# Peptides against a protein of PDB entry 2ODG, part 32

Target 1, 89 residues: chain A of PDB entry 2ODG
Amino acid sequence: MTTSQKHRDFVAEPMGEKPVGSLAGIGEVLGKKLEERGFDKAYVVLGQFLVLKKDEDLFREWLKDTCGANAKQSRDCFGCLREWCDAFL

## One batch from the design tools (peptide; made by RFdiffusion4, then SolubleMPNN)

Design b2_p14_8_s4 (from b2_p14_8, 6 letters changed)
Fold by OpenDDE base, seed 5:
Structure b2_p14_8_s4 (fold): chain B 89 residues (1-89), chain A 14 residues (1-14)
Amino acid sequence: as target 1 above (89 residues)
Amino acid sequence: MDVELAKELGEKAV
């Protein structure tokens, strides 16, 4: 599988205060929906990812149910957080 | 963990 530059930019450094829209797979539309639900920062979504014990199916389903992410968007977002955690957690 | 529970907990946490 290939990754986007957005993915590479995210996983390369501590995420700090990056907005939720910095996550791979999360564009303007999904970002706004996540923000409306209180997930304004990437680290809040990271928290959800960790609460779900990094389970891909659970996280991707949660993301779909929360903001309407499609299969590619949820896959990209999951992969982004997984690889960030592998590097920094 | 259940997806629905996780969703609810997320909403309560923020």
Scores: peptide ipSAE 0.130, ipTM 0.731, DockQ to the pose 0.119
Fold by OpenDDE base, seed 1:
Structure b2_p14_8_s4 (fold): chain B 89 residues (1-89), chain A 14 residues (1-14)
Amino acid sequence: as target 1 above (89 residues)
Amino acid sequence: MDVELAKELGEKAV
């Protein structure tokens, strides 16, 4: 499947202090919900991704339960973090 | 951040 420019922008560089909304699949609605739950930075969601041992099903389920992400949003977010990790971890 | 929830979910992956 084709990736978005948002995805490409995220995976191209170290994430540093980027907000959670910088993640592919995370728009303003999901971003605000994640921030309200304490996931204000992309690296906090990365932490959850790593704690779940990069498991796609577990991560996507978590994202759905945490902020109400649909299947596409959770797929895009997972793919974004997976490719970032492949490049930088 | 709900650290306790994150830990609980992480444990499911082990």
Scores: peptide ipSAE 0.056, ipTM 0.682, DockQ to the pose 0.127
Fold by OpenDDE base, seed 4:
Structure b2_p14_8_s4 (fold): chain B 89 residues (1-89), chain A 14 residues (1-14)
Amino acid sequence: as target 1 above (89 residues)
Amino acid sequence: MDVELAKELGEKAV
């Protein structure tokens, strides 16, 4: 599968203070819902990803339940965090 | 760990 430019931009550099909406698969709608739940920064979602021990099924289910992400959105977000961690963690 | 525990941890952390 191919990746988006948004994915490539995210995995290429340290995460810093990037907003949650900078994650691949997280658009304006999902971003606002995540922010309302306290997940305003990408690193907060990274924290959840790590607490779940990088498990794809658990993370994608959590994301779906938390903000209503569909299968593609949750897959894109998971892949974004996985590849970022492969590069920087 | 399951999804419900993950939700609880996330909610408490933020």
Scores: peptide ipSAE 0.126, ipTM 0.733, DockQ to the pose 0.119
Fold by OpenDDE base, seed 3:
Structure b2_p14_8_s4 (fold): chain B 89 residues (1-89), chain A 14 residues (1-14)
Amino acid sequence: as target 1 above (89 residues)
Amino acid sequence: MDVELAKELGEKAV
């Protein structure tokens, strides 16, 4: 499936201190909700992704329950983190 | 693990 430029920009380099909103699938609305829960940086969401052992269903369900992500948003976010990890982890 | 545990761990960490 096709990816966004936002996805490509994220997976192309170390994420460093990038905000949570830099993740594909995470816009202003979801980003604010994640920040309210303490997930202000992309690497904090990466941590949750890794704690869930990179499991797609568990991560996408967590994201849905935590910030109300829909199926596309959770897919985009999962794919973004998966491909970043494949390149840099 | 399950989603509930993941939520708890996340909330404890931040």
Scores: peptide ipSAE 0.135, ipTM 0.735, DockQ to the pose 0.120

## One batch from the design tools (peptide; made by RFdiffusion4, then SolubleMPNN)

Design b2_p15_1_s1 (from b2_p15_1, 5 letters changed)
Fold by OpenDDE base, seed 4:
Structure b2_p15_1_s1 (fold): chain B 89 residues (1-89), chain A 15 residues (1-15)
Amino acid sequence: as target 1 above (89 residues)
Amino acid sequence: SLVEKARELGEAAVA
């Protein structure tokens, strides 16, 4: 499947202090909900991805339960973090 | 907590 420019921009460079909203699949609505739960930076969501051992089903379920992400949004976010890890971790 | 565990692991990963 094709990826968005937002995905390509994220996986192309180190993550640093990028906000949670920089993740593919995470727009302003989902970003605000994640921030309210303490997931304010992209690296905090990366941490959750790693806590869950990079398991796709567990991560996507967590994202849905935490901020109401739909299937497309959770897929995009998971793929974004997976490819970033393949490049930099 | 879950969020603090995630923060610590993520911070280490991008350091």
Scores: peptide ipSAE 0.822, ipTM 0.968, DockQ to the pose 0.898
Fold by OpenDDE base, seed 5:
Structure b2_p15_1_s1 (fold): chain B 89 residues (1-89), chain A 15 residues (1-15)
Amino acid sequence: as target 1 above (89 residues)
Amino acid sequence: SLVEKARELGEAAVA
């Protein structure tokens, strides 16, 4: 599947202090919900991704349960973190 | 489950 420019921008460089909304699939609505739950930075979500051992089903379920992400949003977010890790982890 | 554990631990850490 083809990626978005938002995805490419995220995976191209170290994520540093990028906000959670910088993740592909995470727009304003999901970003605000994640921030309200304490997940304000992309690296905090990366932490959950790693705790779940990079498992797609587990991560996407977690994201859905945490902020109400739909299938497309969770898929985009997972792919974003997976490819970032492939490049930098 | 790992999903619930991750959720609980994550929220506890940032709360």
Scores: peptide ipSAE 0.192, ipTM 0.735, DockQ to the pose 0.128
Fold by OpenDDE base, seed 1:
Structure b2_p15_1_s1 (fold): chain B 89 residues (1-89), chain A 15 residues (1-15)
Amino acid sequence: as target 1 above (89 residues)
Amino acid sequence: SLVEKARELGEAAVA
């Protein structure tokens, strides 16, 4: 699968204080829902990704349950975090 | 603690 520019922008540099909406697959709607649940920064979602031991099925299910992400959105978000971790973790 | 918070979030996710 090809990646978006949003994905490439995210995985290219340290995460820092980037908002949750900077994650690929997370638009304004999903971002607001995540923020309401306490996931305001991308690194908080990264934390959940790591707590779930980088398991794709568990993470994507969690994301769906938490903010209503569809299959593409959860796939994009998972891939974004996976590649970021491969580069920087 | 941060560790406990992460654990709580993880447990909630897989419940």
Scores: peptide ipSAE 0.094, ipTM 0.694, DockQ to the pose 0.114
Fold by OpenDDE base, seed 2:
Structure b2_p15_1_s1 (fold): chain B 89 residues (1-89), chain A 15 residues (1-15)
Amino acid sequence: as target 1 above (89 residues)
Amino acid sequence: SLVEKARELGEAAVA
């Protein structure tokens, strides 16, 4: 499957202080919901990804339960973090 | 579960 430009932009460089909305699959709606729950930075979501031991099913379930992400959104977000970690972690 | 644990830890950290 092909990736989005948003995905490619995210995985190309250290994430630093990038907002949660910079993650692939996280648009304005999901971003606002995550921010309301305290997840304002992409690295906070990365933290949850790592606590869940990079498990796709667990992470996607968490994301769905936390902000209402659908299957594509959670897949895109997971893939974004997975590939970023492969490059930089 | 790990999902619930992650949620609890996350909420506590950003509260």
Scores: peptide ipSAE 0.194, ipTM 0.738, DockQ to the pose 0.131

Design b2_p15_1_s2 (from b2_p15_1, 6 letters changed)
Fold by OpenDDE base, seed 1:
Structure b2_p15_1_s2 (fold): chain B 89 residues (1-89), chain A 15 residues (1-15)
Amino acid sequence: as target 1 above (89 residues)
Amino acid sequence: DLVEKAEKLGRAAVE
């Protein structure tokens, strides 16, 4: 699968204090919903990703349940975090 | 807190 520029921008550097909306697959709509649930920073979502042991199905299900992400959005977000972790974790 | 919530949600999803 090909990746977006948003994905590439995210995985290219340390996450730091990047907002949750910087994650691939997380636009303004999903970002606002995540922020309302306390997930305001990308690293908070990373935390959940790690708690779920990087399991794709579990993470994508969680994301769907938490903010209403569709299949593509959850796939993009998962891939973004997976590749970031491969590079920096 | 948020950490506790995330951990709880994580465990619930795994189970």
Scores: peptide ipSAE 0.041, ipTM 0.662, DockQ to the pose 0.113
Fold by OpenDDE base, seed 2:
Structure b2_p15_1_s2 (fold): chain B 89 residues (1-89), chain A 15 residues (1-15)
Amino acid sequence: as target 1 above (89 residues)
Amino acid sequence: DLVEKAEKLGRAAVE
């Protein structure tokens, strides 16, 4: 399976203050929906990811329920956070 | 339920 350049750009460096839309799988539409729910920064979504103990099914379900992410979008976002954590956490 | 708990905590954090 291949990753996007957006994924590679995200996992390559510390997250810092990157907006939620920097996450792989999160485009303009999903990003706006997440921001409306208070998830304005990527690290806020990271927090949710960690509270869910990095569980793929739980996180992807949450993302779907929160912003309407489809299977590919939730998979890309999960993979992005997983690999970032493997590198920096 | 972890999802429900996480959502509750999330709401509290952004209020």
Scores: peptide ipSAE 0.079, ipTM 0.687, DockQ to the pose 0.132
Fold by OpenDDE base, seed 3:
Structure b2_p15_1_s2 (fold): chain B 89 residues (1-89), chain A 15 residues (1-15)
Amino acid sequence: as target 1 above (89 residues)
Amino acid sequence: DLVEKAEKLGRAAVE
């Protein structure tokens, strides 16, 4: 499947202190909702991804329940974190 | 809590 430039930019380099909105699939609306719940940096969402043992169904369900992400948004976010981990963990 | 656990794991992963 194809990926966005936002995805490619994220997976190409270390994550550092990037904001949660830098994740593929997470726009301004979802990003603000995540920030309100305490997920203000991309690495905090990465942490949740790891807590859920990289399980796609559990992560995507969590993202939907936490910020209202739709199927494409949750897929894009999951894929972004999976590929980042493959490159840097 | 959940946020604390996620933050600790995520921070360690990007160090």
Scores: peptide ipSAE 0.797, ipTM 0.966, DockQ to the pose 0.898
Fold by OpenDDE base, seed 5:
Structure b2_p15_1_s2 (fold): chain B 89 residues (1-89), chain A 15 residues (1-15)
Amino acid sequence: as target 1 above (89 residues)
Amino acid sequence: DLVEKAEKLGRAAVE
């Protein structure tokens, strides 16, 4: 599986205050839905990722149920957070 | 607010 430039840009540096839309797999449509649910920053989604103990199935299901992410979008988002954590957590 | 956000967190159980 190859990664996108968006993924590489996200995992290359500390997350800081990056908006939720900076996460790989999260475009404008999903980003707006996440923001409406209170997930406006990438670090809030990171929090959910960590609460779910980095479990791929649980996180991807949560993302699907929360914003309607499809399989590719949830996979990209999960991979983005996993690799960020491997580098910085 | 924080309460609303919390309602969206942890909806899936790890156990």
Scores: peptide ipSAE 0.081, ipTM 0.642, DockQ to the pose 0.084

Design b2_p15_1_s3 (from b2_p15_1, 7 letters changed)
Fold by OpenDDE base, seed 1:
Structure b2_p15_1_s3 (fold): chain B 89 residues (1-89), chain A 15 residues (1-15)
Amino acid sequence: as target 1 above (89 residues)
Amino acid sequence: DLVEKAKKLGEAAVK
């Protein structure tokens, strides 16, 4: 499938201290909700992704439950982290 | 808690 420029920008480099909103699929609305739950940096969401052993269903369900992400948003976020990990982990 | 666990693991992964 095609990806967004936001996705490409994220997976192109180490994420460092990038805010959670830099993740593909995470806009301002979802980002604010994640931040309120303590997931303020992209790496914290990466951490959760890893805690869930990169399981797509578990991660996407978690994201939905945590910030209300829809199917596309959770797919985009999962794909973003998966591709980032493939490049940098 | 879950957030701290995620923070710890994520930070380790990106440093």
Scores: peptide ipSAE 0.792, ipTM 0.964, DockQ to the pose 0.895
Fold by OpenDDE base, seed 3:
Structure b2_p15_1_s3 (fold): chain B 89 residues (1-89), chain A 15 residues (1-15)
Amino acid sequence: as target 1 above (89 residues)
Amino acid sequence: DLVEKAKKLGEAAVK
């Protein structure tokens, strides 16, 4: 699979305090919904990813149920976090 | 709660 520039930009450097909308697959609409639920920074979604032990099905289901992400959006977000963890965690 | 657990784990991971 190919990745977006947004994905490449995210996985290339430490996450720090980046907003949740910096995650691949998370645009303005999904980002606002995540923020309303308390997931305001990318690292909070990373935390949920780790709570779920990096399980793809569980994470993508959670993302769908939490903000309405479709299959591509949840795939992109999962892949973004997986590759960031491989590089920095 | 779930959000607090995620925040704690995520913050620790990026420190």
Scores: peptide ipSAE 0.795, ipTM 0.964, DockQ to the pose 0.899
Fold by OpenDDE base, seed 5:
Structure b2_p15_1_s3 (fold): chain B 89 residues (1-89), chain A 15 residues (1-15)
Amino acid sequence: as target 1 above (89 residues)
Amino acid sequence: DLVEKAKKLGEAAVK
């Protein structure tokens, strides 16, 4: 399946201190909800992805429950983190 | 807590 430019920009380089909104699938609405729950940086969501042992179903369900992400948003976010990890971990 | 666990693992992964 195809990816967005936002996805490609994220997976191309170390994420450092990038905001949570830099993740594919996470726009301003979802980003604000994640920030309110303490997930303000992309690396914090990466941490949750790792806590869940990179399990797609668990992560996507968590994202839906935490910020109201729909199926496409959670898919895009999961894929973004998976490909980043494949490149940099 | 959950957020702190995520922060610690994420920070370790990107440093």
Scores: peptide ipSAE 0.794, ipTM 0.964, DockQ to the pose 0.895
Fold by OpenDDE base, seed 2:
Structure b2_p15_1_s3 (fold): chain B 89 residues (1-89), chain A 15 residues (1-15)
Amino acid sequence: as target 1 above (89 residues)
Amino acid sequence: DLVEKAKKLGEAAVK
């Protein structure tokens, strides 16, 4: 499958203090909802990804339940974090 | 809480 430029930009470098909206699959709408729940930085969502031991089903379910992400959005976000971790963690 | 747990792990991972 193909990835977006947003995905490629995210996985290409350390994430540092990047906002949650920099994650693939997380646009303005989902980003605002995540921020309202306390997930203001991409690394906080990374933290949740790690809390869930990188389990795709659990993470995607959490994302759906937390911000209303659809299947594509949760897939894109999961894939973005997985590939970032493979490169930097 | 859950958010703080995520923050702690995430911060450690990118630090």
Scores: peptide ipSAE 0.792, ipTM 0.964, DockQ to the pose 0.891

Design b2_p15_1_s4 (from b2_p15_1, 6 letters changed)
Fold by OpenDDE base, seed 3:
Structure b2_p15_1_s4 (fold): chain B 89 residues (1-89), chain A 15 residues (1-15)
Amino acid sequence: as target 1 above (89 residues)
Amino acid sequence: ELVELAKELGEAAVK
């Protein structure tokens, strides 16, 4: 599978305080819904990813249930976090 | 899902 420039930009450097909307697959609509649930920074979603032990099915299901992400959006977000962790964690 | 736990784990991971 190919990746977006947004994905490449995210995985290329430390995450720091990047907003949740910086994650691949998370646009303005999904980002606002995540923020309303308390997931205001990308690192909070990373935390959820780690709580779920990096399980793809569990994470993608959670993202769908939490903000209404579709299959592509949840795939892109999962892949973004997986590759960031491979590089920096 | 526990947002507080996610915040703690995520913050520790990016420090």
Scores: peptide ipSAE 0.759, ipTM 0.948, DockQ to the pose 0.811
Fold by OpenDDE base, seed 4:
Structure b2_p15_1_s4 (fold): chain B 89 residues (1-89), chain A 15 residues (1-15)
Amino acid sequence: as target 1 above (89 residues)
Amino acid sequence: ELVELAKELGEAAVK
């Protein structure tokens, strides 16, 4: 599938202290909800991704349950983290 | 869900 520029920008470099909203699939609405739950940085969501052992179904379900992400948003976010890990982890 | 665990693992991963 095709990816967004937002995805490409994220996977191109170390994420450092990037905000949660820098993740593909995470806009202002979902970002605010994640921040309210304590997931304020992209690396915190990465941490959850790793806690779930990079399992797509588990992660996408978690994201849906945590911030109300739809199928596309959760897919985009998962793909973003997967490809970032492939490049940097 | 354990946000603190996620924070720890994520921070370690990007450090």
Scores: peptide ipSAE 0.759, ipTM 0.947, DockQ to the pose 0.814
Fold by OpenDDE base, seed 2:
Structure b2_p15_1_s4 (fold): chain B 89 residues (1-89), chain A 15 residues (1-15)
Amino acid sequence: as target 1 above (89 residues)
Amino acid sequence: ELVELAKELGEAAVK
């Protein structure tokens, strides 16, 4: 599989206070929906990822239910967080 | 879903 430049940019450095929209798979539409639900920073979504014990199916289902992410968007977001955690957590 | 728990864990993970 190939990754996007957005993915590569995210996993290359600590995420700090990056907005939720910086996550791969999360564009303007999904980002706004996540922000409205209280997930305004990428680290809040990371927190949910950790709450779900990094389970792919649970996380992707949650993302779909929370903001309407499709299969590719949820895959991209999950992969982005997984690789970031492998590098920095 | 508990957004506040996610915030706490996420913040702790990145600081």
Scores: peptide ipSAE 0.758, ipTM 0.947, DockQ to the pose 0.814
Fold by OpenDDE base, seed 1:
Structure b2_p15_1_s4 (fold): chain B 89 residues (1-89), chain A 15 residues (1-15)
Amino acid sequence: as target 1 above (89 residues)
Amino acid sequence: ELVELAKELGEAAVK
């Protein structure tokens, strides 16, 4: 499937201290909700992704439950982290 | 879900 420029920008470099909203699929609405739950940096969501052993179903379900992400948003976010990990982890 | 664990693992992964 095709990816967004936001996805490409994220996976192109180490994420460092990038805000949670820099993740593909995470816009301002979802980002604010994640921040309120303590997931203020992209790396915190990466941490959760790793805690769940990169399991797509578990991660996407978690994201939905945590911030109300829909199927596309959770797919985009999962794919973003998966590809980032493939490149840098 | 434990946000503090996620923070620790995530930080370690990107440092």
Scores: peptide ipSAE 0.758, ipTM 0.947, DockQ to the pose 0.815

Design b2_p15_2_s1 (from b2_p15_2, 7 letters changed)
Fold by OpenDDE base, seed 5:
Structure b2_p15_2_s1 (fold): chain B 89 residues (1-89), chain A 15 residues (1-15)
Amino acid sequence: as target 1 above (89 residues)
Amino acid sequence: KEKELIEEGIKKAKE
């Protein structure tokens, strides 16, 4: 399967202070909802991803419950963080 | 308050 340019841009470099909206699968709508729950930076979502032991099902369910992400959005976001961690963690 | 929101999210995800 293919990835988006947004995904490739995110996994290619250190995360730094990138906003939550920089994550693949997270647009303005989902980003705002995440920010309202305290997840304003991509690294905060990374923290949640790591606390959940990088478990795909747990993370994707969390994302759905937290911001209403659909299957594609949660898959893209999970894949984005997984590949970033493979490269930099 | 931001910390509280994050903690609630983490707790909910682990239920």
Scores: peptide ipSAE 0.068, ipTM 0.665, DockQ to the pose 0.112
Fold by OpenDDE base, seed 4:
Structure b2_p15_2_s1 (fold): chain B 89 residues (1-89), chain A 15 residues (1-15)
Amino acid sequence: as target 1 above (89 residues)
Amino acid sequence: KEKELIEEGIKKAKE
């Protein structure tokens, strides 16, 4: 599979205070919905990713249920966090 | 409120 430039930009450096919309697969629409649910920073979504033990199915299902992410969006977001963790966690 | 929403989301995700 290929990755987006957005993915590469995110996984290349520490997450810091990056907004949730910096995550691959999370655009303006999904970002706003996540923010409304309290997930305003990428590190909050990272927290959910870690609480779910980095399980792809659980995380992607959660993302779908929380903000309406489709299969590609949830895949991109999961992959983004997985590779970030591989590099920095 | 923010923490409440997060905690509810975590609970539902683990069900």
Scores: peptide ipSAE 0.028, ipTM 0.617, DockQ to the pose 0.085
Fold by OpenDDE base, seed 1:
Structure b2_p15_2_s1 (fold): chain B 89 residues (1-89), chain A 15 residues (1-15)
Amino acid sequence: as target 1 above (89 residues)
Amino acid sequence: KEKELIEEGIKKAKE
């Protein structure tokens, strides 16, 4: 399995104030929907990820229900946050 | 308003 450059860029450094759209799997369409729900920063989605105990199924289902993410998008986003946490949390 | 939306999201995710 391979990752995108977007994924690699995200997991390589502290998250800071990066927008939600910086997460792998989150494009302009999904990003706007997440922002409408209050998830404007990547760290807010990280918070949800952590509240869900880093559970893949719960997080991916939440993401699908919240912004309409498909299987690949939710997988990419989950993997992005998981690897970031492995490196920095 | 944003906090309310986030709380709703968390609540639904936990169901």
Scores: peptide ipSAE 0.033, ipTM 0.634, DockQ to the pose 0.113
Fold by OpenDDE base, seed 3:
Structure b2_p15_2_s1 (fold): chain B 89 residues (1-89), chain A 15 residues (1-15)
Amino acid sequence: as target 1 above (89 residues)
Amino acid sequence: KEKELIEEGIKKAKE
């Protein structure tokens, strides 16, 4: 599966204070919904990803339930965090 | 309030 430029930009460097909308699969609509739930920074979603032990099914279901992400959006977001962790953790 | 929302999200995800 190929990745987007947005994915590549995210996994290329430490995420620092990047907004939640910087995550692959998270556009303006999903980003606003996540922010309303307290997930305003990418590192907060990373925290949730890690709390769920990097489990793909659990994370993707959580993302769907939290902001209404579809299958592609949740897959892109999961892959983005997985590959960032592989590079920096 | 933000902390509470995050905590609720974590709890819900693990149900």
Scores: peptide ipSAE 0.031, ipTM 0.629, DockQ to the pose 0.112

Design b2_p15_2_s2 (from b2_p15_2, 7 letters changed)
Fold by OpenDDE base, seed 4:
Structure b2_p15_2_s2 (fold): chain B 89 residues (1-89), chain A 15 residues (1-15)
Amino acid sequence: as target 1 above (89 residues)
Amino acid sequence: KEKELIEEGIELAKK
């Protein structure tokens, strides 16, 4: 599958203190919902991703339940974190 | 409160 520029920008460098909205698939709406639930930084969502053992189904389901992400949004977010981890973890 | 929300989310997701 093709990736977005947002995805490429995220996976290209250490995420540092990047906001949750910098994750592919996470726009303003989902970002605000995640922030309200304590997931304000991308690395907090990374933490959730890792706690779920990088399991795609579990993570995407969590994201859906947490912020209402649709299938594409959860796929994009998962792929973003997966590829970031492949590069930096 | 933030940590509590995060932990709740993590636990819920594992089920």
Scores: peptide ipSAE 0.031, ipTM 0.622, DockQ to the pose 0.088
Fold by OpenDDE base, seed 1:
Structure b2_p15_2_s2 (fold): chain B 89 residues (1-89), chain A 15 residues (1-15)
Amino acid sequence: as target 1 above (89 residues)
Amino acid sequence: KEKELIEEGIELAKK
């Protein structure tokens, strides 16, 4: 499989203060829902990813339950955070 | 366990 440019842009550098919408798989719709729940920055979602011990099934289900992400969106978001962590954590 | 982790994450993020 291939990744999006959005994914590549995210994993290429420290995430800093990037908004939640910078995560692959997170568009405007999901981003707004995440922000309503307090997940306004990518690093807040990273925090949840780490609390879930990087478990793919747990994270993807959390994302679905929190903002209604579908399978592709949750896969893209998980992969984005996984590869970022592999590079910088 | 997952539900608890979800709720904890949401609560923390809202602060």
Scores: peptide ipSAE 0.057, ipTM 0.680, DockQ to the pose 0.097
Fold by OpenDDE base, seed 5:
Structure b2_p15_2_s2 (fold): chain B 89 residues (1-89), chain A 15 residues (1-15)
Amino acid sequence: as target 1 above (89 residues)
Amino acid sequence: KEKELIEEGIELAKK
């Protein structure tokens, strides 16, 4: 599968204080919903990703249930965090 | 398990 520039930008460097909307697959709509639920920074979503032990199905279902992400959005977000972790964790 | 993790994660994030 091909990746977006947004994905490449995210996985290329430490995430620091990047907002949740910096994650691939997370646009303004999903980002706002995540922020309203307390997931305002990318690292908070990373935390959930890690608590779920990097399990794709669990994470993608969580994302769907939390902000209404569709299959592509959840796939993109999962892949973004997976590759970031492979590089920096 | 997943449902519980979702609920707990949300709770933690709101603090």
Scores: peptide ipSAE 0.052, ipTM 0.674, DockQ to the pose 0.095
Fold by OpenDDE base, seed 2:
Structure b2_p15_2_s2 (fold): chain B 89 residues (1-89), chain A 15 residues (1-15)
Amino acid sequence: as target 1 above (89 residues)
Amino acid sequence: KEKELIEEGIELAKK
């Protein structure tokens, strides 16, 4: 299984103030929905990822419930945050 | 538990 360039770009550097749409798996549609729910920055989603103790099932379900992410989108987003944390947290 | 965590996360993000 391969990663996207978007994933690689995200995990390569500190996320700083990157918008939520910078996360792998989060495109324009999901990004807007997340922003409408208050998740405008990638670090806010990171926060949710962390309070869920990096649990894949919990996070992916949360993402689905929050913005309607499908299986691939939630997988990509989870993997993106997991690998970012491995590098920088 | 998940429901609570979801709700809490959303509420915090809205601030």
Scores: peptide ipSAE 0.056, ipTM 0.677, DockQ to the pose 0.120

